# Ledger of designs, part 22: peptides against a protein of PDB entry 4Y8H

Target 1, 196 residues: chain A of PDB entry 4Y8H
Amino acid sequence: TSIMAVTFKDGVILGADSRTTTGAYIANRVTDKLTRVHDKIWCCRSGSAADTQAIADIVQYHLELYTSQYGTPSTETAASVFKELCYENKDNLTAGIIVAGYDDKNKGEVYTIPLGGSVHKLPYAIAGSGSTFIYGYCDKNFRENMSKEETVDFIKHSLSQAIKWDGSSGGVIRMVVLTAAGVERLIFYPDEYEQL

## One batch from the design tools (peptide; aimed at target 1 T21)

Design b2_p19_7_s2 (made by RFdiffusion4, then SolubleMPNN; from b2_p19_7, 12 letters changed)
Fold by OpenDDE base, seed 3:
Structure b2_p19_7_s2 (fold): chain B 196 residues (1-196), chain A 19 residues (1-19)
Amino acid sequence: as target 1 above (196 residues)
Amino acid sequence: DVEELTKQIELASASNFKL
């Protein structure tokens, strides 16, 4: 897996590859690793497909209950719920999660929750097995307050490089753009990003 | 209920697919 989330001038963009593995084998399965937990709060999933889906489902349910009682949750609140679940189950699950969201007060925010269930707020985050290959690239090329187009290009190039080197990453690149204007899903196919 | 949530996570871990 190669996943990332990047804050930019108008919000945040999440990105992910789609490759799925089983044991040492690449499965002929395309997975959507970008998962909605609230209208403008999404997550990137790495690790066990089952564990991360279960966590995301629980968080989604919790945020629905929260909304009914207290109104729309912040991205920080969502990250706290993820953190609690990941920390309490750290010995029994394999989950690396990036939480990203947009609201009018806080704008775009990114929280990374690695194995162990710690939480870190960052201007951008990368995770998954492919992330190890792109730390240098991302550090060199990330800029604060990029445009939407610049951020899409940054994510596309970053994930393309991760996929190039990580055998556990590949397929399509999916993105989710979260802004005041709403939610937008993007998809990029190998013929486009392999040339980068 | 964190305990109930923990049980749900444990039960879901039956799949061998990895992301």
Scores: peptide ipSAE 0.311, ipTM 0.699, DockQ to the pose 0.049; fails the geometry check
OpenDDE base, seeds 1, 2, 4, 5: peptide ipSAE 0.306, 0.305, 0.310, 0.308; ipTM 0.720, 0.709, 0.708, 0.707; seeds 1, 2, 4, 5 fail the geometry check

Design b2_p19_7_s3 (made by RFdiffusion4, then SolubleMPNN; from b2_p19_7, 11 letters changed)
Fold by OpenDDE base, seed 2:
Structure b2_p19_7_s3 (fold): chain B 196 residues (1-196), chain A 19 residues (1-19)
Amino acid sequence: as target 1 above (196 residues)
Amino acid sequence: STAELTKQIELASASNFKV
């Protein structure tokens, strides 16, 4: 897996490859690793497909309850719920999660939750087996307050490089853009990103 | 091909193991 989330001037963009494996077998080429937990709060998933899906489902449920009682949760609140679940179950879970969201007060925010259940707020985050190949590239090329187009290109190039070197990553590149204007889904195919 | 991948996206099963 190769996943990332990047804050930019108008919000945040999540990105992911789409490969699912079981052992050395590619079980699915077009997995959706970008999961909605609230209208403008999403996550990127890496690790056990079952574990991460279960966690996301639980978080979604909690955020629905939260909304009914207190109104729309912040991205930080969502990250806290993820963190608690991952930390308390760390001995039984294989899960790496990036939480990203947008609201009018805080704009785009990114929280990374690696194995072990710590939480880190960052301007951008990368995770998954493919991330090991692109730390240097991302550090060199990330800029704060990029445009939407610049951010899409940054994510596309980053994930393309990760996929190139990580046998556990591949398929399509999916993105979710979260801004004041709403939610936008993007998809890019190998014929395009392999040429970068 | 892009067309083949598009079709797989439409028909993809929930069969997932490791991401």
Scores: peptide ipSAE 0.381, ipTM 0.682, DockQ to the pose 0.041; fails the geometry check
OpenDDE base, seeds 1, 3, 4, 5: peptide ipSAE 0.325, 0.327, 0.315, 0.321; ipTM 0.714, 0.721, 0.729, 0.710; seeds 1, 3, 4, 5 fail the geometry check

Design b2_p19_7_s4 (made by RFdiffusion4, then SolubleMPNN; from b2_p19_7, 10 letters changed)
Fold by OpenDDE base, seed 3:
Structure b2_p19_7_s4 (fold): chain B 196 residues (1-196), chain A 19 residues (1-19)
Amino acid sequence: as target 1 above (196 residues)
Amino acid sequence: SVAELTKAIELASASNFKV
């Protein structure tokens, strides 16, 4: 898996590959690793498919209950719920989660939750087995307050490089753009990003 | 509560699929 989330001028963009593995093999399955937990709060998932799906489902349910009682949760609140679940279940869970969201007060925010259940707020985050190959690239090319188009290109190039080197990453590149204007889903196919 | 809901993770089926 190669996943990332990047804050930019108008919000935040999440990105992910779609490859699924089973043991040492690539599964003939394309997974959507970008998961909605609230209208403008989404997550990137890496690790156990079952574990990360369960976590996301629980968070979504919790945030629905939260919303009914207190109104729309902040991205930080969502990240706290993820953190609690990941930390409390760390001995029986394989999950790396990036939480990203947008609201008018805080704009785009990114929180990364690695194995162990710590939480880190960052201007951008990368995770998954493919992320190890692109730390240098991302550090060199990330800029704060990029445009939407620049950020899409940054993520596309980053994930393309991760996929190139990580056998556990591949398939399509999906993105979710979260801004004041709403939610937008993007998809890019190998014929496009492999040529970058 | 989060603590209450965490029980669902313990019941989640072990999958051989990874992302």
Scores: peptide ipSAE 0.337, ipTM 0.734, DockQ to the pose 0.045; fails the geometry check
OpenDDE base, seeds 1, 2, 4, 5: peptide ipSAE 0.307, 0.314, 0.300, 0.325; ipTM 0.735, 0.718, 0.720, 0.710; seeds 1, 2, 4, 5 fail the geometry check

Design b2_p19_8 (made by RFdiffusion4)
Pose (drawn by RFdiffusion4):
Structure b2_p19_8 (pose): chain A 196 residues (1-196), chain P 19 residues (1-19)
Amino acid sequence: as target 1 above (196 residues)
Amino acid sequence: FDSLVNAVRSLTLLVNSLS
């Protein structure tokens, strides 16, 4: 997997490849790794497909219940529910999850939750096996308060490289845009991003 | 350069299969 989330001027963008692996075999070339847990709180999933789906379903359930009793949860609250599940079940889970959301007060936020269940709030986050190849590129090219178009390009170029080098990444690049204007789904095909 | 890219992609798939 190759996944990332990036905060910018108007909010946050999540991005991911679409490859699911079963050994060297590509079980699914058009996977959606970007998953809704609330209207404007989404996550990027890496690691075990089964574990991350089970976790995301539980978190969506908790936040739906939270919304019924107390109104809209913060992005920090959503990240805390993910952590509780990942930390308390660390022996049985293989889940690297990035949580990203938009709040009118807090604008865009990114929380990354690596394998042990720790929580890290960051301007941007990258994860998944392909992310190792783009630590150098992303650290060199990221800046705060980028525009929507600059952020889409940063993610497109970053994941393009992660897919190029990582055999466990590929297919299409998917993005989810989170702003006060709503939610936008973007998709970029190989003929576009490969030759970047 | 294409040979290197293929080697790196094969290695990452091997590591994935072993994990």

Design b2_p19_8_s1 (made by RFdiffusion4, then SolubleMPNN; from b2_p19_8, 16 letters changed)
Fold by OpenDDE base, seed 5:
Structure b2_p19_8_s1 (fold): chain B 196 residues (1-196), chain A 19 residues (1-19)
Amino acid sequence: as target 1 above (196 residues)
Amino acid sequence: MEEELERIRRKTLERKAAA
């Protein structure tokens, strides 16, 4: 798995590959690792697909309940719910989650929750088995307050590099763009990103 | 953050108790 989320001038973009494996086998090449937990709060999931989906479902439930009573939760609140669930279940949970969201007050925000259930707020985050190959690239090329187009290109190039080196990553690159204008879903196929 | 989380927890428990 290769996942990332990047804050930019107008909000935040999440990105993920789509390959899933079981042991040495490619089990699925079209798994969606970008999961909605609120209108403009999404997450990237790595680790156990079943475990992380269960966590995301619980978070979504909590945020829906919260919204009905108090209005839209902040991205930080969503991250704290993820953190609580991941930390309290860390002995029985294999999960690496990136939480990203947009609101008018805080703009785009990214929180990474690695195995163990700690939480870290960052201008951008990378995770999954493929991320180990792109720390240097991302550090060199990330800039704050990029345009949407620059950010899409940054994510596409980053994940393309991760996929090249990580046998557990591949398939399509999916992105979700969160801004004041709404939610946009993007997809890029191997014929395009392999040429980068 | 913790205040909002506690609100979520409280309402979740109340809903479960009422179910």
Scores: peptide ipSAE 0.020, ipTM 0.537, DockQ to the pose 0.014
OpenDDE base, seeds 1, 2, 3, 4: peptide ipSAE 0.036, 0.033, 0.039, 0.040; ipTM 0.740, 0.719, 0.745, 0.520; seeds 1, 2, 3, 4 fail the geometry check

Design b2_p19_8_s2 (made by RFdiffusion4, then SolubleMPNN; from b2_p19_8, 13 letters changed)
Fold by OpenDDE base, seed 5:
Structure b2_p19_8_s2 (fold): chain B 196 residues (1-196), chain A 19 residues (1-19)
Amino acid sequence: as target 1 above (196 residues)
Amino acid sequence: DEALLEAIRQATLERRAAS
């Protein structure tokens, strides 16, 4: 798995590959590693698909249940719920989650929750088995307040490199763009990103 | 969002107890 989320001028973009593996076996070419927990709060999931899906379902349920009572939750609140669930179950949980969201007050925000269940707010985050191959590239090429197009290109190039070196990553590159204008879904196929 | 966070924590704990 290769996943990332990047804040930019107008919001935040989440990106992920789509390969699912069991050991060294490719089980599926298209999986949902970008998961909605609220209208403009999404997450990237790595590790145990079953475990992370269960966590995301719990978060989605509560965020939607209480929206009418307390209003739209912040991205930080969503990340805190993820963090609590991951931390409390860290001894029996394999989960790497990136939480990203947009709201008018805080704009685009990214929170990464690694295996230990800690939470870190960052301008961008990468995770998954493929992320180990692109720390250098991302550090060199990331810039704050990029345009949408620049950010899409950055994510596409980053994930392309991760997929190139990580056998557990592949398939299509999916992105979700979160801005004041709404939610936009993007997809890029191997014929395009393999040439980068 | 402290009120919402606390409510979610409590609801999650209750769900765990009921599951």
Scores: peptide ipSAE 0.029, ipTM 0.639, DockQ to the pose 0.016
OpenDDE base, seeds 1, 2, 3, 4: peptide ipSAE 0.021, 0.021, 0.023, 0.021; ipTM 0.616, 0.608, 0.606, 0.606

Design b2_p19_8_s3 (made by RFdiffusion4, then SolubleMPNN; from b2_p19_8, 15 letters changed)
Fold by OpenDDE base, seed 3:
Structure b2_p19_8_s3 (fold): chain B 196 residues (1-196), chain A 19 residues (1-19)
Amino acid sequence: as target 1 above (196 residues)
Amino acid sequence: EEELLEEIRRKTLEKKAAA
């Protein structure tokens, strides 16, 4: 798995590969690792698919309940819910989750929740087995307040490199763009990103 | 879970009041 989320001028973009693996085997199933927990709050999931799906479902439920009672939660609030669930279940949970969201007050925000259930707010985050191969690239090429196009290219190149080196990553690159204008889904196929 | 939501609510309101 290779996942990342990047804040930019107009909001935040989440990105993920789609490969599913079971042990040493690559499954033909395409996995959606970008998961909505609120209108403009999404997460990237790595680790146990079943466990992280359960966590995301619980978070979505809590945020829906929260919204019905108190209004739209902040991205920080969503990250806090993720953090608590991951921390409370850390002994039985293999999960790396990146939470990203947009609101008019805070703009785009990214929170990473690695194994153990800590939470870290960052201008961008990478995770998954493929992330180890692109820390250097991302550090070199990330810039704050990029345009949408620059950010898409940054994520595309980053994940392309991760996929190149990580056998557990591959398939299509999916992105979700969260801005004041709304939510946009993007997809890029191997024939496009492999040549980068 | 409900206790967590109550805590989140409280903290959210505190932040809002401080803003």
Scores: peptide ipSAE 0.024, ipTM 0.521, DockQ to the pose 0.012
OpenDDE base, seeds 1, 2, 4, 5: peptide ipSAE 0.022, 0.019, 0.023, 0.016; ipTM 0.518, 0.567, 0.580, 0.545

Design b2_p19_8_s4 (made by RFdiffusion4, then SolubleMPNN; from b2_p19_8, 17 letters changed)
Fold by OpenDDE base, seed 5:
Structure b2_p19_8_s4 (fold): chain B 196 residues (1-196), chain A 19 residues (1-19)
Amino acid sequence: as target 1 above (196 residues)
Amino acid sequence: EEEKLKKIREEVLKKKAAA
């Protein structure tokens, strides 16, 4: 898996590959590694699919309840709920989660929750088995307050490099763009990103 | 805000325990 989320001038973009692995096998299926937990709060999931799906489902449910009682939750609130679940069960969970969201007050925000259940607010985050190959590239090429197009290109190039070297990553690159204008879903196919 | 967060955390933990 290769996943990332990047804040930019107008919000935040989440990106992920789509390859599914089961043990040593590459499965003939595509996984949803970008998961909605609220209208403009999404997460990237790595590690155990079952574990992270269960966590995301619980978070989604409680954020809906939160909304009915208190109004729209912040991205920080969502990240805190993820953190609580991951930290309290850190000895029994294999989960790497990036939480990203947009609201008018805080704009785009990214929170990474690695194994162990710590939480870190960052301008961008990368995770998954493919992330080890792109720390240098991302550090060199990331800039704050990029345009939407620049950010899409940055994510596309980053994930392309991760996929190139990580056997557990591949398939299509999916993105979700979160801004004041709404939610936009993007997809890029191997014939495009492999040539970068 | 902290009180709101506390309440949701408690509810999440209860659901996790029941699941």
Scores: peptide ipSAE 0.041, ipTM 0.666, DockQ to the pose 0.016
OpenDDE base, seeds 1, 2, 3, 4: peptide ipSAE 0.025, 0.036, 0.018, 0.028; ipTM 0.608, 0.655, 0.548, 0.643

## One batch from the design tools (peptide; aimed at target 1 T1 G47 S168)

Design b2_p20_1 (made by RFdiffusion4; failed a check: the pose's geometry)
Pose (drawn by RFdiffusion4):
Structure b2_p20_1 (pose): chain A 196 residues (1-196), chain P 20 residues (1-20)
Amino acid sequence: as target 1 above (196 residues)
Amino acid sequence: ELEHFEELKEKVFARGEDYI
């Protein structure tokens, strides 16, 4: 997997490849690793497909119940529910999850939850096996308060490289845009991003 | 770090699951 989330001027963008692996075999070349847990709180999933889906479903359930009783949860609250599940069940889970959301007060936020269940709030986050190959690129090219177009390009170029080097990443690049304007789904095909 | 990812993949495949 190759996944990332990036905060910018108007909010946050999540991005991911679409490869699911069963050994060297590509079980699914068009996977959607970007997953809704609330209207404007989404996550990027990496690690075990089963674990991350089970976790995301539980979190969506908790936040739906939270919304019914107390109104819209913050992105920090959503990240805390993911952490509670990942930390308390660390022995049985293989889940690297990035949580990203948009609040009108807080604008875009990114929380990354690596294997042990720790929580890290960051301007941007990268994860998944392919992310190792783009630490150097992303650290060199990221800046705060980028525009929407600059952020799409940063993600496109970053995941393009992660896919190029990582055999466990590939297929299409999917992105989810989170702003006060709503939710936008973007997709970029190999013939476009490969030759970047 | 790449070796650690391979160990994680082996763990996931030993459970009969897919890796993403």

Design b2_p20_1_s1 (made by RFdiffusion4, then SolubleMPNN; from b2_p20_1, 10 letters changed; failed a check: the pose's geometry)
Amino acid sequence: RLEAFRELEAKILARGDNVI

Design b2_p20_1_s2 (made by RFdiffusion4, then SolubleMPNN; from b2_p20_1, 11 letters changed; failed a check: the pose's geometry)
Amino acid sequence: RLAFFAELAAKILARGDNVI

Design b2_p20_1_s3 (made by RFdiffusion4, then SolubleMPNN; from b2_p20_1, 10 letters changed; failed a check: the pose's geometry)
Amino acid sequence: RLEEFEKIKAKILARGDNFI

Design b2_p20_1_s4 (made by RFdiffusion4, then SolubleMPNN; from b2_p20_1, 8 letters changed; failed a check: the pose's geometry)
Amino acid sequence: MLEFFEKLKEKILARGDNVI

Design b2_p20_2 (made by RFdiffusion4)
Pose (drawn by RFdiffusion4):
Structure b2_p20_2 (pose): chain A 196 residues (1-196), chain P 20 residues (1-20)
Amino acid sequence: as target 1 above (196 residues)
Amino acid sequence: SAESELLEYLKSQYNQNEYI
């Protein structure tokens, strides 16, 4: 997989490829790796499809229950629930998860949770097997407080390269935009991003 | 724990040979 989340002026954008692998075989070329756990708290999933889906479902359940008792959870709270599951079950899970959300007070936030269940709050985060190929590119091209269009381009160009080099990444590029204006889904096809 | 048992139950519903 190739996945990322990027904070910017108005909030945060999540991005991912759409490839599911079963060996070298592409079990699903149009996978949705960007998953809602609350209205404006979403995550990017990497690693085991089964593990990350089971985790996301439980987290969505906890946050729905949290909302019914205490109102809207913070993005930090959502990341903490993911961590608790990933850390406490680290021996049995293969889950690299990026948590991103929008709060009117806190604006855009990104938390990345690598394999061991540790939590890292970052301006942007990249993960998945394809992410190794774009550490150089992303570190060179990321800047804080980018516009929406600049952030879409950064993500599009970054994942385009990760897909180019990583055989375990491909298909379409999906993005989810999180701002005070609501939630927007974006999709970019190979004929557009390949020749960038 | 009950929460870990729930996680293992939910995982069993999916194909274990697929990765993203």

Design b2_p20_2_s1 (made by RFdiffusion4, then SolubleMPNN; from b2_p20_2, 10 letters changed)
Fold by OpenDDE base, seed 4:
Structure b2_p20_2_s1 (fold): chain B 196 residues (1-196), chain A 20 residues (1-20)
Amino acid sequence: as target 1 above (196 residues)
Amino acid sequence: SSLSEKLKELKSKYDQNQFV
């Protein structure tokens, strides 16, 4: 898996490859690793498919309950719920989560929750087995307050490189753009990103 | 905890041998 989330001028963009594996085999070529937990709060999933899906299910339910009582939760609140689940169950989970969201007060925010259940707020985050190949590239090319187009290109190039070197990453590149204007899903195919 | 049990319950809905 190769996943990332990047804050930018107008909000935040999540990105992911789409390959799932079982052992040494590709199980699914078009998996959606970008999971909605609230209208403008999403997560990127890495690790056990079942673990991360179950975690996201619980968070989504929790945030629905939260909304009914208190209104729209912040991205930080969502990250706290993820952290609690991941930390308290760390002995039984293989999960790496990037939480990203947008609201009018805080704009785009990214929280990374690696294995073990710590939480870190960052301008951008990368994770998954493919992330090890792109730390250098991302550090060199990330900039604060990029445009939407610049951020899409940054994520596309980053994930393309990760896919190139990580056998557990591949398929399509999915993105979710979260801004004041709403939610936008993007998809890019191998014929495009392999040429980068 | 109750959350741990809920996680186990929900995890059973998915393929236990797949990784992302």
Scores: peptide ipSAE 0.608, ipTM 0.941, DockQ to the pose 0.919; fails the geometry check
OpenDDE base, seeds 1, 2, 3, 5: peptide ipSAE 0.589, 0.604, 0.600, 0.590; ipTM 0.940, 0.941, 0.941, 0.938; seeds 1, 2, 3, 5 fail the geometry check

Design b2_p20_2_s2 (made by RFdiffusion4, then SolubleMPNN; from b2_p20_2, 10 letters changed)
Fold by OpenDDE base, seed 3:
Structure b2_p20_2_s2 (fold): chain B 196 residues (1-196), chain A 20 residues (1-20)
Amino acid sequence: as target 1 above (196 residues)
Amino acid sequence: SELSELLKKLKSKYDPNLFV
């Protein structure tokens, strides 16, 4: 897996590959690793498909209850719920999660929750087995307050490089753009990003 | 905990052998 989330001028963009594995083998299955937990709060998933999906299910339910009582939750609130689940169950989970969201007050925010259940707020985050290959590239090329187009290109190039070197990453590149204007889903196919 | 039990229940709905 190769996943990332990047804050930019107008909000935040999440990105992910779609390859699924089973043990040492590539599974003949494409997975959407970008998961909605609230209207403008999403997450990137790495690790066990079952673990991360179950966690996201609980968070989504929790945020629905939260909304009914208190109104729209912040991204920080969502991250805290993820953190609680991941930390308290760390002995029975294989999960790495990046939480990203947008609201008018805080704009785009990114929280990374690696294995073990710690939480870190960052301007951008990368995770998954492919992330080890692109730390240098991302550090060199990330800039704060990029445009939407610049950020899409940054994520596309980053994930393309991760996929190139990580056998556990591949398939399509999906993105979710979260801004004041709403939610936008993007998809890029191998014929496009392999040529970068 | 209650959340842990819920997590266990929800996890069982998915294929435990798939990784992302």
Scores: peptide ipSAE 0.642, ipTM 0.950, DockQ to the pose 0.852; fails the geometry check
OpenDDE base, seeds 1, 2, 4, 5: peptide ipSAE 0.634, 0.627, 0.631, 0.640; ipTM 0.949, 0.949, 0.948, 0.949; seeds 1, 2, 4, 5 fail the geometry check

Design b2_p20_2_s3 (made by RFdiffusion4, then SolubleMPNN; from b2_p20_2, 9 letters changed)
Fold by OpenDDE base, seed 3:
Structure b2_p20_2_s3 (fold): chain B 196 residues (1-196), chain A 20 residues (1-20)
Amino acid sequence: as target 1 above (196 residues)
Amino acid sequence: SALSEKLAKLKSKYDQNLFV
């Protein structure tokens, strides 16, 4: 897996590959690793497909309940729910999560929750087996307050490089753009990003 | 905990052999 989330001028963009594995083998299945937990709060999933989907299901339910009682939750609140689940069950979970969201007060925010259930707020985050190959590239090329187009290109190039070197990453590149204007889903196919 | 029990129940609904 190669996943990332990047804050930019107008909000935040999440990105992910789609390859699924069974142990050391590539599974003949495509997975959408970008999962909605609230209207403008999404997550990137890495690790056990079952673990991460179950976690996201619980968080989505919790945020729906929260909304009914208190109104729209912040991205920080969502990250806290993820943290609690991941930390309290760390011995029984294989899960790496990046939480990203947008609201008018805080704008785009990114929280990374690696194995063990710690939480870190960052301007951008990368995770998954493919992320090890692109730390240098991302550090060199990330800039704060990029445009939407610049951020899409940054994520596309980053994930393309991760996929190139990580056998556990591949397929299509999916993105979710979260801004004041709403939610936008993007998809890029191998014929396009392999040329980068 | 109640959350852990719910997590176990939800996890069982998915393929345990797939990784992302």
Scores: peptide ipSAE 0.619, ipTM 0.941, DockQ to the pose 0.859; fails the geometry check
OpenDDE base, seeds 1, 2, 4, 5: peptide ipSAE 0.610, 0.599, 0.605, 0.614; ipTM 0.939, 0.937, 0.938, 0.938; seeds 1, 2, 4, 5 fail the geometry check

Design b2_p20_2_s4 (made by RFdiffusion4, then SolubleMPNN; from b2_p20_2, 11 letters changed)
Fold by OpenDDE base, seed 2:
Structure b2_p20_2_s4 (fold): chain B 196 residues (1-196), chain A 20 residues (1-20)
Amino acid sequence: as target 1 above (196 residues)
Amino acid sequence: SELQKKLEELKSKYDQNQFV
């Protein structure tokens, strides 16, 4: 897996490859690793497919209950719920989660929750087996307050490089853009990103 | 907790041999 989330001028963009594996074999080429837990709060999933999906399901449920009682939750609140689940169940989970969300007050925010259940707020985060290959690239090329187009290009190039080197990453590159204007899903195919 | 209980229940619904 190669996943990332990047804050930018107008919000935040999540990105992911789409390969799932079972053992040494590709199980699914077009998996959606970008999972909605609230209208403008999403997550990137890495690790056990079952674990991460179950976690996301619980968070979504919790945030729905929260919304009914208190209104729209903050991204920080969502990250806190993820953190609680990941930390309190760390002995029974293989899960790495990046939480990203947008609201008018806080704008785009990114929280990374690696294996073990710690939580870190960052301008951008990368995770998954493919991320090891692109720390240098991302550090060199990330800039704060990029445009939407610049951020899409940054994520596309980053994940393209990760996929080149990580056998557990591949397929399409999916993105979710979260801004005041709403939610936008993007998809990029191998013929496009392999040429970068 | 309620969240922990639901987590175990939901895990069983998915393929536990698949990784992302």
Scores: peptide ipSAE 0.585, ipTM 0.938, DockQ to the pose 0.882; fails the geometry check
OpenDDE base, seeds 1, 3, 4, 5: peptide ipSAE 0.562, 0.571, 0.580, 0.561; ipTM 0.934, 0.933, 0.933, 0.931; seeds 1, 3, 4, 5 fail the geometry check

